# Designs tried in a protein design run: peptides against a protein of PDB entry 3OIQ. Part 46

Target 1, 212 residues: chain A of PDB entry 3OIQ
Amino acid sequence: KNRIFVSSSKDFEGYPSKAIVPVQFVALLTSIHLTETKCLLGFSNFERRGDQSQEDQYLIKLKFKDRGSERLARITISLLCQYFDIELPDLDSDSGASPTVILRDIHLERLCFSSCKALYVSKHGNYTLFLEDIKPLDLVSVISTISTKSTNSSKHSSSELISECDLNNSLVDIFNNLIEMNRDEKNRFKFVKLIHYDIELKKFVQDQQKVL

## One batch from the design tools (peptide; made by RFdiffusion4, then SolubleMPNN)

Design b1_p14_2_s3 (from b1_p14_2, 7 letters changed)
Fold by OpenDDE base, seed 4:
Structure b1_p14_2_s3 (fold): chain B 212 residues (1-212), chain A 14 residues (1-14)
Amino acid sequence: as target 1 above (212 residues)
Amino acid sequence: MKNLNEEELKEILE
């Protein structure tokens, strides 16, 4: 089955009530919820949805049913946090108690762009997204990708490759949404409050603001 | 749409 690129979590409202659909999206990591019984990752593109919280638009479950899947989930969280310089409590603590990690509003401190592959699984009109793969994206690479309008339509006709256009459009949309949030005095998101706010990001945001 | 409950989730993961 071909993997479907998803530009909005609203797309799932039109999905079958009983299906398994491989999907892919790009979004910002907004939350991590690791407990003794579950592992969830929240992602958002910050699409405006009225007065609702814009975090966790994509709630992704990691398999957490046995020691093997739990270990994989913990490793996944550790690697993501290492990549994004997110401070975690030591997950290897000998105390036999699996450390609980609950992080929210990650986007207020760090822009954690991620390309996610997931399985949409629905039954009786409800759905769950299961993580299949996650690729953290470097912010410099994201900025470069948006700035270099990659006109390289390399027609790699493999049914598994996301259109570079879809990826780029989603990345642009995310930044546009963040710019709108940054302009809103009521919104807690501010680019200048990001831990990694630098001259490159500043310049990029200023250049994007001129187009909006 | 709502997320699947834990029971529905178990059934899918088994």
Scores: peptide ipSAE 0.028, ipTM 0.671, DockQ to the pose 0.248
Fold by OpenDDE base, seed 2:
Structure b1_p14_2_s3 (fold): chain B 212 residues (1-212), chain A 14 residues (1-14)
Amino acid sequence: as target 1 above (212 residues)
Amino acid sequence: MKNLNEEELKEILE
């Protein structure tokens, strides 16, 4: 079955009430919830949803059924946190309890762009997204990709029907949403509060703000 | 659509 690119988490409202659909999206990592019993990743593109929280628009579950899947989930979280320079609470609790990680509002400190492959699984009008794969994206690479207006449809011959255009459009939309949030005095998100806020990001944001 | 709870998920994944 072909993987479907999802530009909005609202797309799932139109999805079948009983289906398994491979999907892909790009979003910012907003939350990590790792406990003894579950692993969840929250993602958002910060689309306006009225008065609803713009966080965790994509709630992705990692398989947590057995020791093998739990280990894989923990490794996945560790690698993501290492990549994005996310400080995990010291997992060195001498208590033989599995380390609990609960991080929220990650986007307030770090822009963690991620390309996610997931399974949409629905039954009786409810759905869950299961993580299949995650690729962290470098912010500099994201900025460069948006800036270069790369019309280079490099026909990468992978049977993935996902157009480079869809990915780029979603990245632009995320930045536009962040710019709107940054302009909103009521919104906690501010680019200047990002730990990695540098001259390059500043310039990029300033240039994008002129187009909006 | 609502996210499935853990019990509903077990039924789908089993």
Scores: peptide ipSAE 0.027, ipTM 0.666, DockQ to the pose 0.250
Fold by OpenDDE base, seed 5:
Structure b1_p14_2_s3 (fold): chain B 212 residues (1-212), chain A 14 residues (1-14)
Amino acid sequence: as target 1 above (212 residues)
Amino acid sequence: MKNLNEEELKEILE
């Protein structure tokens, strides 16, 4: 089955009530929920959804049904957190209890861009997204990608790859949404409060604000 | 939309 690129988690509202669909999206990591019994990752593109929380628009389950899948989930979380410089409690504590990690509002401190592959699984109008693959994206690379693509629409229609256009459009949309949030005095998100706020990000935000 | 319960997931994934 061809993998579908998803630009909005609202797309799932139109999906079949009983289906398994491979999907891909890009979003910011917003939450991590690791317990003894489950592992969830929350992602958002911060698309406007009325008065609803814009967090966890994509709630992704990691398979957590056996020791092997649990280990894989924990390793995945560890690697993501290492990549994004997210402090985790020591997962290696000699106390045989798997540490519980509950992080929320990650986007308030760090922009954790991630390209996710997932399985949409639905029954009776309810769905679950299962993580198949995750690629963390470097913020500098994201900024560079958005900044450079105003010119080369090389329509190389390779019909099987998620169009580089879809990814870029989603990245632009995310930044636009963040800029709107930053402008909103009621919104807790502010670029200047990001731990990794640097001159490059500052300049990029300033330049993007002129286009919006 | 709600997440599927474990039983519903089991039926779909088997």
Scores: peptide ipSAE 0.034, ipTM 0.726, DockQ to the pose 0.210; fails the geometry check
Fold by OpenDDE base, seed 3:
Structure b1_p14_2_s3 (fold): chain B 212 residues (1-212), chain A 14 residues (1-14)
Amino acid sequence: as target 1 above (212 residues)
Amino acid sequence: MKNLNEEELKEILE
């Protein structure tokens, strides 16, 4: 079955009540929930949904059933946090207690763009997303990709190409949503409060604000 | 691709 690119988590409302569908999306990491029994990642594109929370629009479960899957989940979280410069409490605490990590509202401090591959699994109208793969995206590369409408289709190899257009459109939509949130006085999100707010991001936001 | 049986779906959804 071909992998479906998902531009909105609302798309899942139209999905079959009993199915397995490979999906892919791009979103910002918003939450991490690691306990003794579960590992969840929250993502959002901050699409306006009326009065619904814009947080955790994509809730992704990591397999956490045995020592091997638990280890893989913890390594995945560690690597993501290292990439995004997210401070984790030392997972190696000599106290044999499995470290609990609960992070929320990550997007208020860091823009953690991620390309996610997941399995949509539904039963009786409920669904769960299972992580298959995650690729963190560098913010400078994201800004560059949006700013340069790359006319150069470099023919990279054919087998799993999500259209470069779908990725770019989703990245633009996320930034547009963030700009709207930044303009809203009631919204907690502000670009100037990001830890990594620099001259490049400032200029990019200012240029995008003129087009909106 | 094999359709997951109900037990496999339950094990995935738990």
Scores: peptide ipSAE 0.029, ipTM 0.689, DockQ to the pose 0.062

Design b1_p14_2_s4 (from b1_p14_2, 6 letters changed)
Fold by OpenDDE base, seed 3:
Structure b1_p14_2_s4 (fold): chain B 212 residues (1-212), chain A 14 residues (1-14)
Amino acid sequence: as target 1 above (212 residues)
Amino acid sequence: MKNENEEELKEILE
């Protein structure tokens, strides 16, 4: 089955019951919940949903069934946090106690753009998203991609590429949503409170604000 | 349809 690009987590409301659908999306990492028995990642594109929380719109499960899957989950979290410069407690502590990690509201301090592949699995009128793959995206590369309407479709090989258009549109939508949140005095999100807020990001936000 | 992981998240936070 072809992988479906998802632009909104509302799309899952229209998905079939009792199905397995490979999906892909781009979003900001918003939360990490690692316990002794479970590993969940929260992502959001901050689409406005009325009174619903804009956080954790994509709640993704990592497999945690045996020592091998637990190790893979811990390594995935460690590598993701290393890439985004998120401080974690040592997950490999010799003390035999599996560390619990609860991080929320990550987007308030860091813009952690991530391209995710997941399995949508539905049963009995509900669904679960399982992580298949995650690619962290560099913020400078994201800004450059949005700023340069890349007219050069370099024909890279044909089997699993998201349309560059779908990725770019989703990245633009995320930034537009963040700009709206930044303008809202009631919203906790502010670009100037990001740890990595620099002159480049400032300029980009100012330029995007003129188009909205 | 609801994401079942939302219930699992509640159980982690309880």
Scores: peptide ipSAE 0.576, ipTM 0.947, DockQ to the pose 0.913
Fold by OpenDDE base, seed 2:
Structure b1_p14_2_s4 (fold): chain B 212 residues (1-212), chain A 14 residues (1-14)
Amino acid sequence: as target 1 above (212 residues)
Amino acid sequence: MKNENEEELKEILE
């Protein structure tokens, strides 16, 4: 079955009932909720949704049903947090209590661009997104990808066609939304408050602001 | 259609 690229989490409102659809999207990691029984990851493109929160637009579940799936979820979170330089409490604490992790508003301190593969599973008029795969994206690579008018149709791997155009458009949309949030005095998001705010990011944001 | 994970998130936060 072909994997569908999703540009907006609103697309799921039009998806069929009682279906299993493999999907993919690119978004910023906004939250991590790990408890004894559940693991959820929140992502957002920060699309304007009226008075609704712009956080956790893509709320994705990791399987957490047995010791094997729990271990996989914990390893996944640890590796993501290591990649993005997110401080976690020691998940390996010998105290037989599974550590609870609740991180929110991650985008206020770090831009954690992520390419996600998920399963859309609908039942009884509702749906759940299950994580299948996640690839963290380097911010410098994201900036370079947007800045280069990539006409390079790199023919690499015919079986997982992420349209390079769909990826680039989503990355541009995210930055445009962040620029709008940064301009809004009521919005908590500010580029200058990012821990990794450097000269390259500053220049990129300034150049993008001239196009908007 | 509603994302069921939103209700699961509320249950985590209660």
Scores: peptide ipSAE 0.574, ipTM 0.946, DockQ to the pose 0.910
Fold by OpenDDE base, seed 5:
Structure b1_p14_2_s4 (fold): chain B 212 residues (1-212), chain A 14 residues (1-14)
Amino acid sequence: as target 1 above (212 residues)
Amino acid sequence: MKNENEEELKEILE
């Protein structure tokens, strides 16, 4: 089955009520919820959804059914947090109690761009997203990708691979949404409050703001 | 259609 690129989490509202669909999206990591029994990752493109929270638009479950899947989930969380420089409580505490991790509003401090592969699984008018794969994206690489590809949209290569165009468009959309949030005085998101806010990000944001 | 993980998230936060 071909993997579908998803540009909006609203697309799932139109998906079949009984299906298994492999999907892929790019989004910012917004939350981590790790308990003894569950592991959820929240992602968002910050697409405008009226008065609804723009966080956790893609709420993804890690398989957490047995010791092997639990271990894989914990390792996944650890590696993601290490990559994004997110401080976690020591998951390796010999105390036999698996630490509960509840992190929210991650995007307020760090832009954690992630390319996710998931399974959409629907039953009885509801769906669940299960994580299949995650690739953290480097912010410098994201900025570079957006900055360089604005000129070369002219190769229709008809291959079933998730178009580099879809990825780029989604990355641009995310930044545009963040710029809108940054301009909104009511929104807590501000680029200058990011821990990793540097001259490169500043320049990029300033340049993108001129196009919007 | 609703994401069932939203209910699971509520259960974590309760």
Scores: peptide ipSAE 0.577, ipTM 0.947, DockQ to the pose 0.918
Fold by OpenDDE base, seed 1:
Structure b1_p14_2_s4 (fold): chain B 212 residues (1-212), chain A 14 residues (1-14)
Amino acid sequence: as target 1 above (212 residues)
Amino acid sequence: MKNENEEELKEILE
């Protein structure tokens, strides 16, 4: 089944009212909402949407219906947070109370680039996105991928991989949007406030700012 | 079309 690469969460406005569509996108992790009954991940490309919030443009649900799926969701969140160096309360507390985790505006402190596979499921004029797979992306690897004009199209067979062009274009668009946010004095996002802001990221941002 | 997870998110915040 062909997975559709999604460059904008606005694309879902034109999707069928009754469908199951496998999709894939790349975005920044913006929020984590884990309760006793629900697990949601928010992602954004920070596309300008007028006066609407730029966070949580892709709101993705993890299955959370039984002890097995709950455990899988909690493990997924733990591994994701470990990868991005996000501090979580101990989810394994013997106290029988599942800890509630509400993290928002993650992008203000950390650029958590993520390649997501999801199922778009629509019914009755609304849709839900269900997480199928998540791959965290290393920031150094993202910077290198954008900086190296992909001359090496290794012809790996076209059947299941995102085009390198779609991935690169989306990553560039995210950085361009972040640069615009950083230039806006009213926007809370600033590159210099990122915990992992280093010389490499600084140089990359400075070089990208000259092209915009 | 609206993302139903937005309503689920509102319910988490209430």
Scores: peptide ipSAE 0.573, ipTM 0.946, DockQ to the pose 0.896

Design b1_p14_3_s1 (from b1_p14_3, 5 letters changed)
Fold by OpenDDE base, seed 3:
Parts: C-alpha cells; structure tokens; sequence
Structure b1_p14_3_s1 (fold): chain B 212 residues (1-212), chain A 14 residues (1-14)
C-alpha cells in the first residue's frame, strides 16, 4: 500500500472509520508524554481551527506493552531530546520508579521540525496514530530549503516516499502559521522568545513577513 | 490484532 502524505490533521475526518492507513507528515513537536503505561508525542502544523491555532493536532502513540517496546520508546524520546537540545531527567534511574516525562508547549522555546511516518488505525469513528519512523529536521536546513527555490539537487536518492514539493509546501505552511501566531497579541508564541532565535531566523522571518 | 492496535486512551475524535 502506498504511504499517504498528510498536509492537514483535518484529512483524518474524511478517512475510513475502520482502516489501517500508512501516513506521513511534517510538523513541529509540541508535547512529550511518557508515563509508566504510555508514551505519546504531540505534533502540530498550527493550522487554524476556528479562531485559534491548535496544539497537538497529531497525537502519535509509541507502543508501550512490554519491556522491549518500553525500552524502544525511551530510546526514541532520548534521541529526539538529544537532537533538539531538550533537557530530560535521567531515564535510567536505578530507583525502581519509572521516570515520568511531561513536556508541553515545546514550540514556545524550540522549533522542533520532524518528518513522521505513522499508521492511522481507526475503529468506531475514532482513530489512533502509531509511530513507525521519525526524522528530526535541522532548523538551518529547513530555512535553507524554503529560501532556495527547489534547485534539483538530484544527488540525494533518499528512499523517502515524501515528495520534495509536499515537504517544502508543509514547511512553508508551518512558518506562515507561526508568523500569523507571532502577529496575534493574544497568542503566546513569539519568535523572539525562542532559545535559538538568531540573526538567520530573524532575517528569514522578516523576509517571509514581506510576502504575507 | 487490529483490535489490540486500537488504544482506548489515545483516541483522536473525527
């Protein structure tokens, strides 16, 4: 079965009520929820839903049913947090208490762009997204990719099923949504409050604001 | 099973 690229979490409203569908999307990491019994990742493209942008538009579940799946979930969280420079408590505590991690509103401090592969699994009008694969994206690389009109760099035969056009369009849409949030006085998101707000990001945002 | 993949605690509403 071909993997479907998803540009909006609203696409799932039209999906079958009993299906398994391989999907992929690009979004910002917004939350991490690791407990003794579950592991969830929240993502958003900040698409407007009514008067407000929604957080956690993509709730992604990691399998968490046995020691092997729990270990894989913890390793996945650790590697993502290491990549994005997110501070975690030590997950390997010899204290018989499983570490609990609850992070919210990650996008207020860090832009954690991620390319996700997931299984859409639905039953009785509800659905769950299961993580299959995740690729963190570097912010400098994201900015460069949007700023450069698609030069056919034919050299990366990345076996990734995502078209370069779909990826680029989603990245542009996310930045446009963030610019709108930044302009809204009621929205907590501000580019100047990001920990890694630098001259490059500032210039990029200023240049994008002239086109919108 | 398909049924085991449907996590009751992690449903997104349509």
Amino acid sequence: as target 1 above (212 residues)
Amino acid sequence: SFEELVAKDSFSKK
Scores: peptide ipSAE 0.064, ipTM 0.733, DockQ to the pose 0.247
Fold by OpenDDE base, seed 1:
Structure b1_p14_3_s1 (fold): chain B 212 residues (1-212), chain A 14 residues (1-14)
Amino acid sequence: as target 1 above (212 residues)
Amino acid sequence: SFEELVAKDSFSKK
């Protein structure tokens, strides 16, 4: 079955109440929740959803059922945090308790663009997204991809590749949403508060703001 | 809230 690209988490409202659907999306990492019993990743594209928090629009579960899956989840979190330069609290509690990590509002400090593959699993009208794969995206590469109007559709006809168009459109939409949030005085998000705010990001944001 | 989403996602009462 072909993987479905998802541009909005609202798309899941129209999905079957009993299905397994492979999906893919691109979004910003907003939260990490690792406890003794669960591992969750929150993502958002910051699509406007009334008065509700725009965070965690995509809540992704990592399998956490046995020592093997728990280890894989912890390794996944560690690798993501290393890639995005997210400081984890020192897990050196001398107490043999499993480390608890609860991070929220990650997007206020770092833009953690991620391409996610997940399984949509629904039962009784509710759904869960299970992580299958995650690819962190470099911000410089994201900016370059949006800035280059590459009309070069290399027709690699592999039915498994996301349309380069779908990825680019979603990345543009995320930046546009962030620009709107940055303009809103009531919104906590500000580009200048990002730890990695540099001249390249500044220039890119300024250029995008002229088109909006 | 993140916690409310976690509560809604409880497919496995196992």
Scores: peptide ipSAE 0.055, ipTM 0.702, DockQ to the pose 0.263
Fold by OpenDDE base, seed 2:
Parts: structure tokens; sequence; C-alpha cells
Structure b1_p14_3_s1 (fold): chain B 212 residues (1-212), chain A 14 residues (1-14)
């Protein structure tokens, strides 16, 4: 089955009540939930959904049912946190107790852009997204991609026709949503509160704000 | 199966 690019987590409302569909999306990491029994990653594109929380629009489950899958989940979390400079408690504590990690509101401190491949699995009208692959995206690379309006379809991306356009459009939409949140005095999100807020991000946001 | 991984507590509601 071809992988479907998903621009909104609302798309899943229209998905079959009994299906397995490979999907891909780009979003910001918003939460990490690692316990003894489960591992979940929350992502959002901050699409406005009325009075609903804009966090965890994509709730991604990591397989966590055996020692091998648990180890893979912990390694995945560790690598993501290392990439995004997210401080984690030492997961390797000799104490035999698997450390519990609960991080929320990650986007308030760090913009953790991620390209996710997942399996949409539905049964009885409910669905779960299972992580298949995750690619963290560098913020500088995201900014450059949006700024250059990459008309250069470099011919090198063969058979996975995830259009560079779909990725770029979703990245633009995320930034537009963040700009709207930043303008809203009631919203907790502010670009100036990001730990990595620099001159480049400041300039980019200022330039994007002129177009909105 | 992936169906077995579907714990009720981790479902997104439609």
Amino acid sequence: as target 1 above (212 residues)
Amino acid sequence: SFEELVAKDSFSKK
C-alpha cells in the first residue's frame, strides 16, 4: 500500500473504522510519555480545533510489549532527546526500575520538527497510530526550506512520492499557526521564550509575520 | 498482530 501524506489529524475522522493504513506527517513534538507499560509521543501542527487542546493532535504509540520493543522505545526517546537537546533523566539507572518520563508542552521551549511514518490502525471506530519511523528535522533546515521556496525538485527522491510540496506546505502551515499563537496574548506559546530563539529564527518569524 | 497492540487506553477518539 502506498504511504499517505497527512496534512491534518482530522483526516483520520474520515478513515475506515477497520483499517491498516501507512501514513506520514510532519509536526512538532509536544509530549513524551514513557512509563513501565507504555511509550507515547505527542505531536501537533497546532491546527485550530475550537476549544480543544492544540497539543497531542497526533498521539503516536511505540510498541512496548517485550524487552526488545521496550529497549527500542527507550533508545528512540533517548536519540530524539539528544537530537533536540531535551534533558532526560538517566534512562540507564541501575535501580532496575524503568524511569518514568513525562514531558509536556515541549513546543513552549523547543521547536522539535519531526517527520513521522506511522501505521494508522483502526478497530471499532477508534484508531491508534503506531510509529514506524521518525526523522527529526533541524530547525535551520526547516527555515531554509520554507524561505527558498524549493522549486528545485531534485530528481533524486525516487518512488516515495511524498511530494516535497506536501512537506513544505505542512511546515508553512505549522509556522503560520505558531505565528497566530504568538500573536494571541492568551496563548502560552511565544517565540521569544524558546530556549533556542536566535537572530535567524527572529528574522524568519518577522518576515513571515509580514505575509500573514 | 498490530491489532493486539491496540490497547483501548491509547486510542484516539474520532
Scores: peptide ipSAE 0.062, ipTM 0.724, DockQ to the pose 0.205
Fold by OpenDDE base, seed 5:
Structure b1_p14_3_s1 (fold): chain B 212 residues (1-212), chain A 14 residues (1-14)
Amino acid sequence: as target 1 above (212 residues)
Amino acid sequence: SFEELVAKDSFSKK
């Protein structure tokens, strides 16, 4: 079965009430929920959904059913946090209790772009997304990718072109949504409050704001 | 089973 690229988590409303569908999306990491019994990652494209919270539009579960899956989940969280410079509470505290990590609003401090592969699994009209793979994306690479695509129609195979176009369109949409949030005085998101706000990001945002 | 995982897990509402 081909993996479906998902541009919006609204796409899941049209999905079968009993299915397993491999999906892929790109989004910002918004939350981490690691407890003794579960591991969840929240992602968002910050698409407008009326009065609903724009956070956690993609709630992704890591398998957390046995010692092996729990270990994999913890390692995944650790690696993501290391990549994005997210400070975790010391996991190595000598108290043999598995540390609980609950982070929210990650996007207010860091733009954690991530390409996710997941399994959409539905039963009785409800669904769950299970993480299959995650690739953190470097912000500089995201900025460069958006900035360069205006010109190079390189004749790559139609299948690679679709995946790359879908990725770039979603990255542009995310930035456009962030620009709208930044313009909204009621929204807590501000680019200037990002820990990694630099001259490059500033310039990119200013240039994108001229196109909107 | 994968189905047993799904049965115990909180689902996202459509």
Scores: peptide ipSAE 0.063, ipTM 0.720, DockQ to the pose 0.222

Design b1_p14_3_s2 (from b1_p14_3, 5 letters changed)
Fold by OpenDDE base, seed 2:
Structure b1_p14_3_s2 (fold): chain B 212 residues (1-212), chain A 14 residues (1-14)
Amino acid sequence: as target 1 above (212 residues)
Amino acid sequence: SFEELVAKDSFSKS
């Protein structure tokens, strides 16, 4: 089955009550929940859903069933945090207890753009997203991608049927949503509160704000 | 909430 690009977590409301569907989306990392028994990643596009929290629209499970899968989950979290300069509590606690990591509202401090491949698995009308692959995206590259209106849609990189357009549109939508959140006085998100808020991001936001 | 999602983490209601 071809992998489906998902632009909204609402798309899953229309998905079969009993299926396995490979999906891909791009979103901001919003939460990390690593305990002794589970590993979850929260992602969001910050699509407006009324008064509901815009966080964790995509709740992604990492397999956590055996020592091998647990190790892979921990390595995945470590690598993501290293990539995004997210401070983890010392994973090397001499206590022999597996370190617990609970991070929330990551997007309030860092824009952690991620391209995720997952398995949608549904049973009895409920679903779970299982992480298959994750690619962190560099913010400078994201800004560049949005700023360079990809007039060159013509290079079909043949192997992944996910159009460059779908990715770009989702990245634009995320930024537009963040701009709207930044304008809302009730919203906690503010670009100026990002640890990595620089002149480049400032300029980009200012330029995007003129288009909205 | 995140806590509710984490507590229900086995399957999200579609």
Scores: peptide ipSAE 0.025, ipTM 0.675, DockQ to the pose 0.698
Fold by OpenDDE base, seed 1:
Order: sequence, then structure tokens, then C-alpha cells
Structure b1_p14_3_s2 (fold): chain B 212 residues (1-212), chain A 14 residues (1-14)
Amino acid sequence: as target 1 above (212 residues)
Amino acid sequence: SFEELVAKDSFSKS
């Protein structure tokens, strides 16, 4: 089955009540929930959804069924946090208890762009997204990708059905949504509050703001 | 909320 690129988490409202669909999307990491019984990652494109929270529009479940899958989940969290320079709370548990990590609102401090491959699995009208693969995206690379007028789609003959256009459009949409949030005085998101706010990001945001 | 999404996880074994 071909993998479907998903531009909005609303697309899942139209999906079958009983299906398994390979999907891919790009979004910002917003939350991490690691407990003794589950591991979840929250992502968002910050698409406006009325008065609802724009966080965790994509809730991704990591398999957490046995010691092997739990280990893989913990390694995945560790690698993501290391890549994005996310401080995990010190595991001061001298007690042999499994570490609990609950992080929310990650986007308020860091723009953690991620390309996710997942399995949409529905049953009885409800669905769950299971993580298959995650690729963290470097912010400089994201900015460069958006800024580069893709006149030359080098036909990389990778049979990966995801067009460079779909990725670029989603990245642009995320930035546009963040710009709108930054302009809203009631919104907690501000670019100047990002830990990694630099001259390059500032210039990019200023240039994008002129087009909106 | 995240908690509401976690509660709605139809594949969460209680």
C-alpha cells in the first residue's frame, strides 16, 4: 500500500472506521508523555481549530508492550531530546522505578520540526496513530528549504510518493500559523521567547511576515 | 487536551 501524505489532522475525520493506512506528515513536536504503561508524542501544525487547543493535533503512540518495545521507546525519546536539545528532568529516582517524562508546550521554547511515518489504525470509529519512523528536521534546513524557490525538482527517482511540494507546503503552512500566533497578543507563542531565536530565524520571520 | 486525547486512545489497554 502506498504511503499517504497528510497535510491536516482533519483528514483523519474522513478516514474509514476500520482501516490500516500508512501515513506521513510533517509537524512540530509539542508534547512527550512517557510513563510506566505508555509512550505518546504530540505534534501540531497549529492549524486553527476554533476555540480548541492547537497542541497535540497528531497524537502518536509508540509501541509499549514488552521490554523490547519499552526500550525502543525510551531510546527514541532520548535521541529526539538530544537532537532538539530538550532537557529531560533528571531521573533522581534512586528507586528502580521506570522514568516518567511529561513535557508539554515544547513549541514555546523550541521549534522541533519532525517528519513522521505512522500507521493509522482505526476500529469502531476511533483511531490510533502508531509511530513507524521519525526524522527530526534541522531548523536551518527547514528555513533553507522554504527560502529556496524549488525551480529544479531534481527527479530523485526514489519511488517515495511524497512530493517535495507537499513537504514544502506543509512547512510554509506551519510557519504562517506560527506568525499568526505570534501576532496574537493572547497567544503564548512568541518567536522571541524561543531559546534558539537567532538572527537567521529573526530575518526569515520578518521576510515571511511581509508576504502575510 | 492531551489528557483527553490519551483518554480517547481506543487502543489503550486499561
Scores: peptide ipSAE 0.023, ipTM 0.654, DockQ to the pose 0.267
Fold by OpenDDE base, seed 3:
Structure b1_p14_3_s2 (fold): chain B 212 residues (1-212), chain A 14 residues (1-14)
Amino acid sequence: as target 1 above (212 residues)
Amino acid sequence: SFEELVAKDSFSKS
């Protein structure tokens, strides 16, 4: 089955009530929920949804059924957090107690851009997104990609890649949404409060604000 | 909310 690019988490409202659909999207990591029984990742593109929370628009489940899948989930979280410089407790506790990790509002401190592949699985009008693959994106590379409108995608002819156009459009939309949130006095998100807020990001935001 | 999503972590409403 062809993988579908998803630009909005509202697209799932139109999806079949009983299906398995491979999907892909680009979004910011907003939450991590690791317990003894489950592992969830929250993502958002911060699309306006009226009075609804703009966080966790994509709730992604990691398989967590046996010791092997639990270990894989912990390794995935560890590697993701290492990439984004998110501090975690040691997940390799010899003490037999699995550490609980609950992080929320990650986007208020760090812009964690991620390209996700997932399985949409629905039954009886409810759905779950299962993680298949995650690629963290470097912020400098994201800024460069938006700024250059780079036509230089090397022809990686693999039918499983996100189209460069779909990726770029989603990244632009996310930044536009963040700019709107930054302008809203009621919104907690502010670019100047990001731990990695630098001169490059400042200049990029200022230049994007002139086009909006 | 995150709490509502976590409580329903097996299925989101479509």
Scores: peptide ipSAE 0.025, ipTM 0.679, DockQ to the pose 0.694
Fold by OpenDDE base, seed 4:
Structure b1_p14_3_s2 (fold): chain B 212 residues (1-212), chain A 14 residues (1-14)
Amino acid sequence: as target 1 above (212 residues)
Amino acid sequence: SFEELVAKDSFSKS
């Protein structure tokens, strides 16, 4: 089955009530929930959804059923946090208690762009997204990708491959949503509060704000 | 199974 690129988590409303669909999306990491019994990753594109929280629009479950899947989940969390410079307690503590990690609002301090592959699994109208693969995206690479797309109207290659255009469109949409959040005085998100806020990001945001 | 996971811990589409 071909993998479907998802631009909005609202797309899942139209999905079958009983299906297994491989999907892919790009979003910002917003939360990590690791307990003794479950591992969840929250992601968002920060699409406006009325008065609802814009966090955790994509709630992704990691398998957490046996020692092997638990270890894989912990390694995944550790590697993501290491990549994004997120401080975690030692997940491998020799104390037989599995550490609990509850992180929220990650996007307020760090823009953690991630390309996710997941399985949409539904039954009786409810669904769960199961992580298949995750690729953290470097912010400099994201900025460069958006900047180059603005200059290159490159050809629609009609190949069943997830269009480079879909990824780039979603990245632009995320930044546009972040710019709107930054302009909103009621929104806690501010670019200047990001730990990694630098001259390059500042310039990119200023240039992108002129197009909106 | 994935189906058992959906039955135990599924999310709303809304």
Scores: peptide ipSAE 0.027, ipTM 0.675, DockQ to the pose 0.258

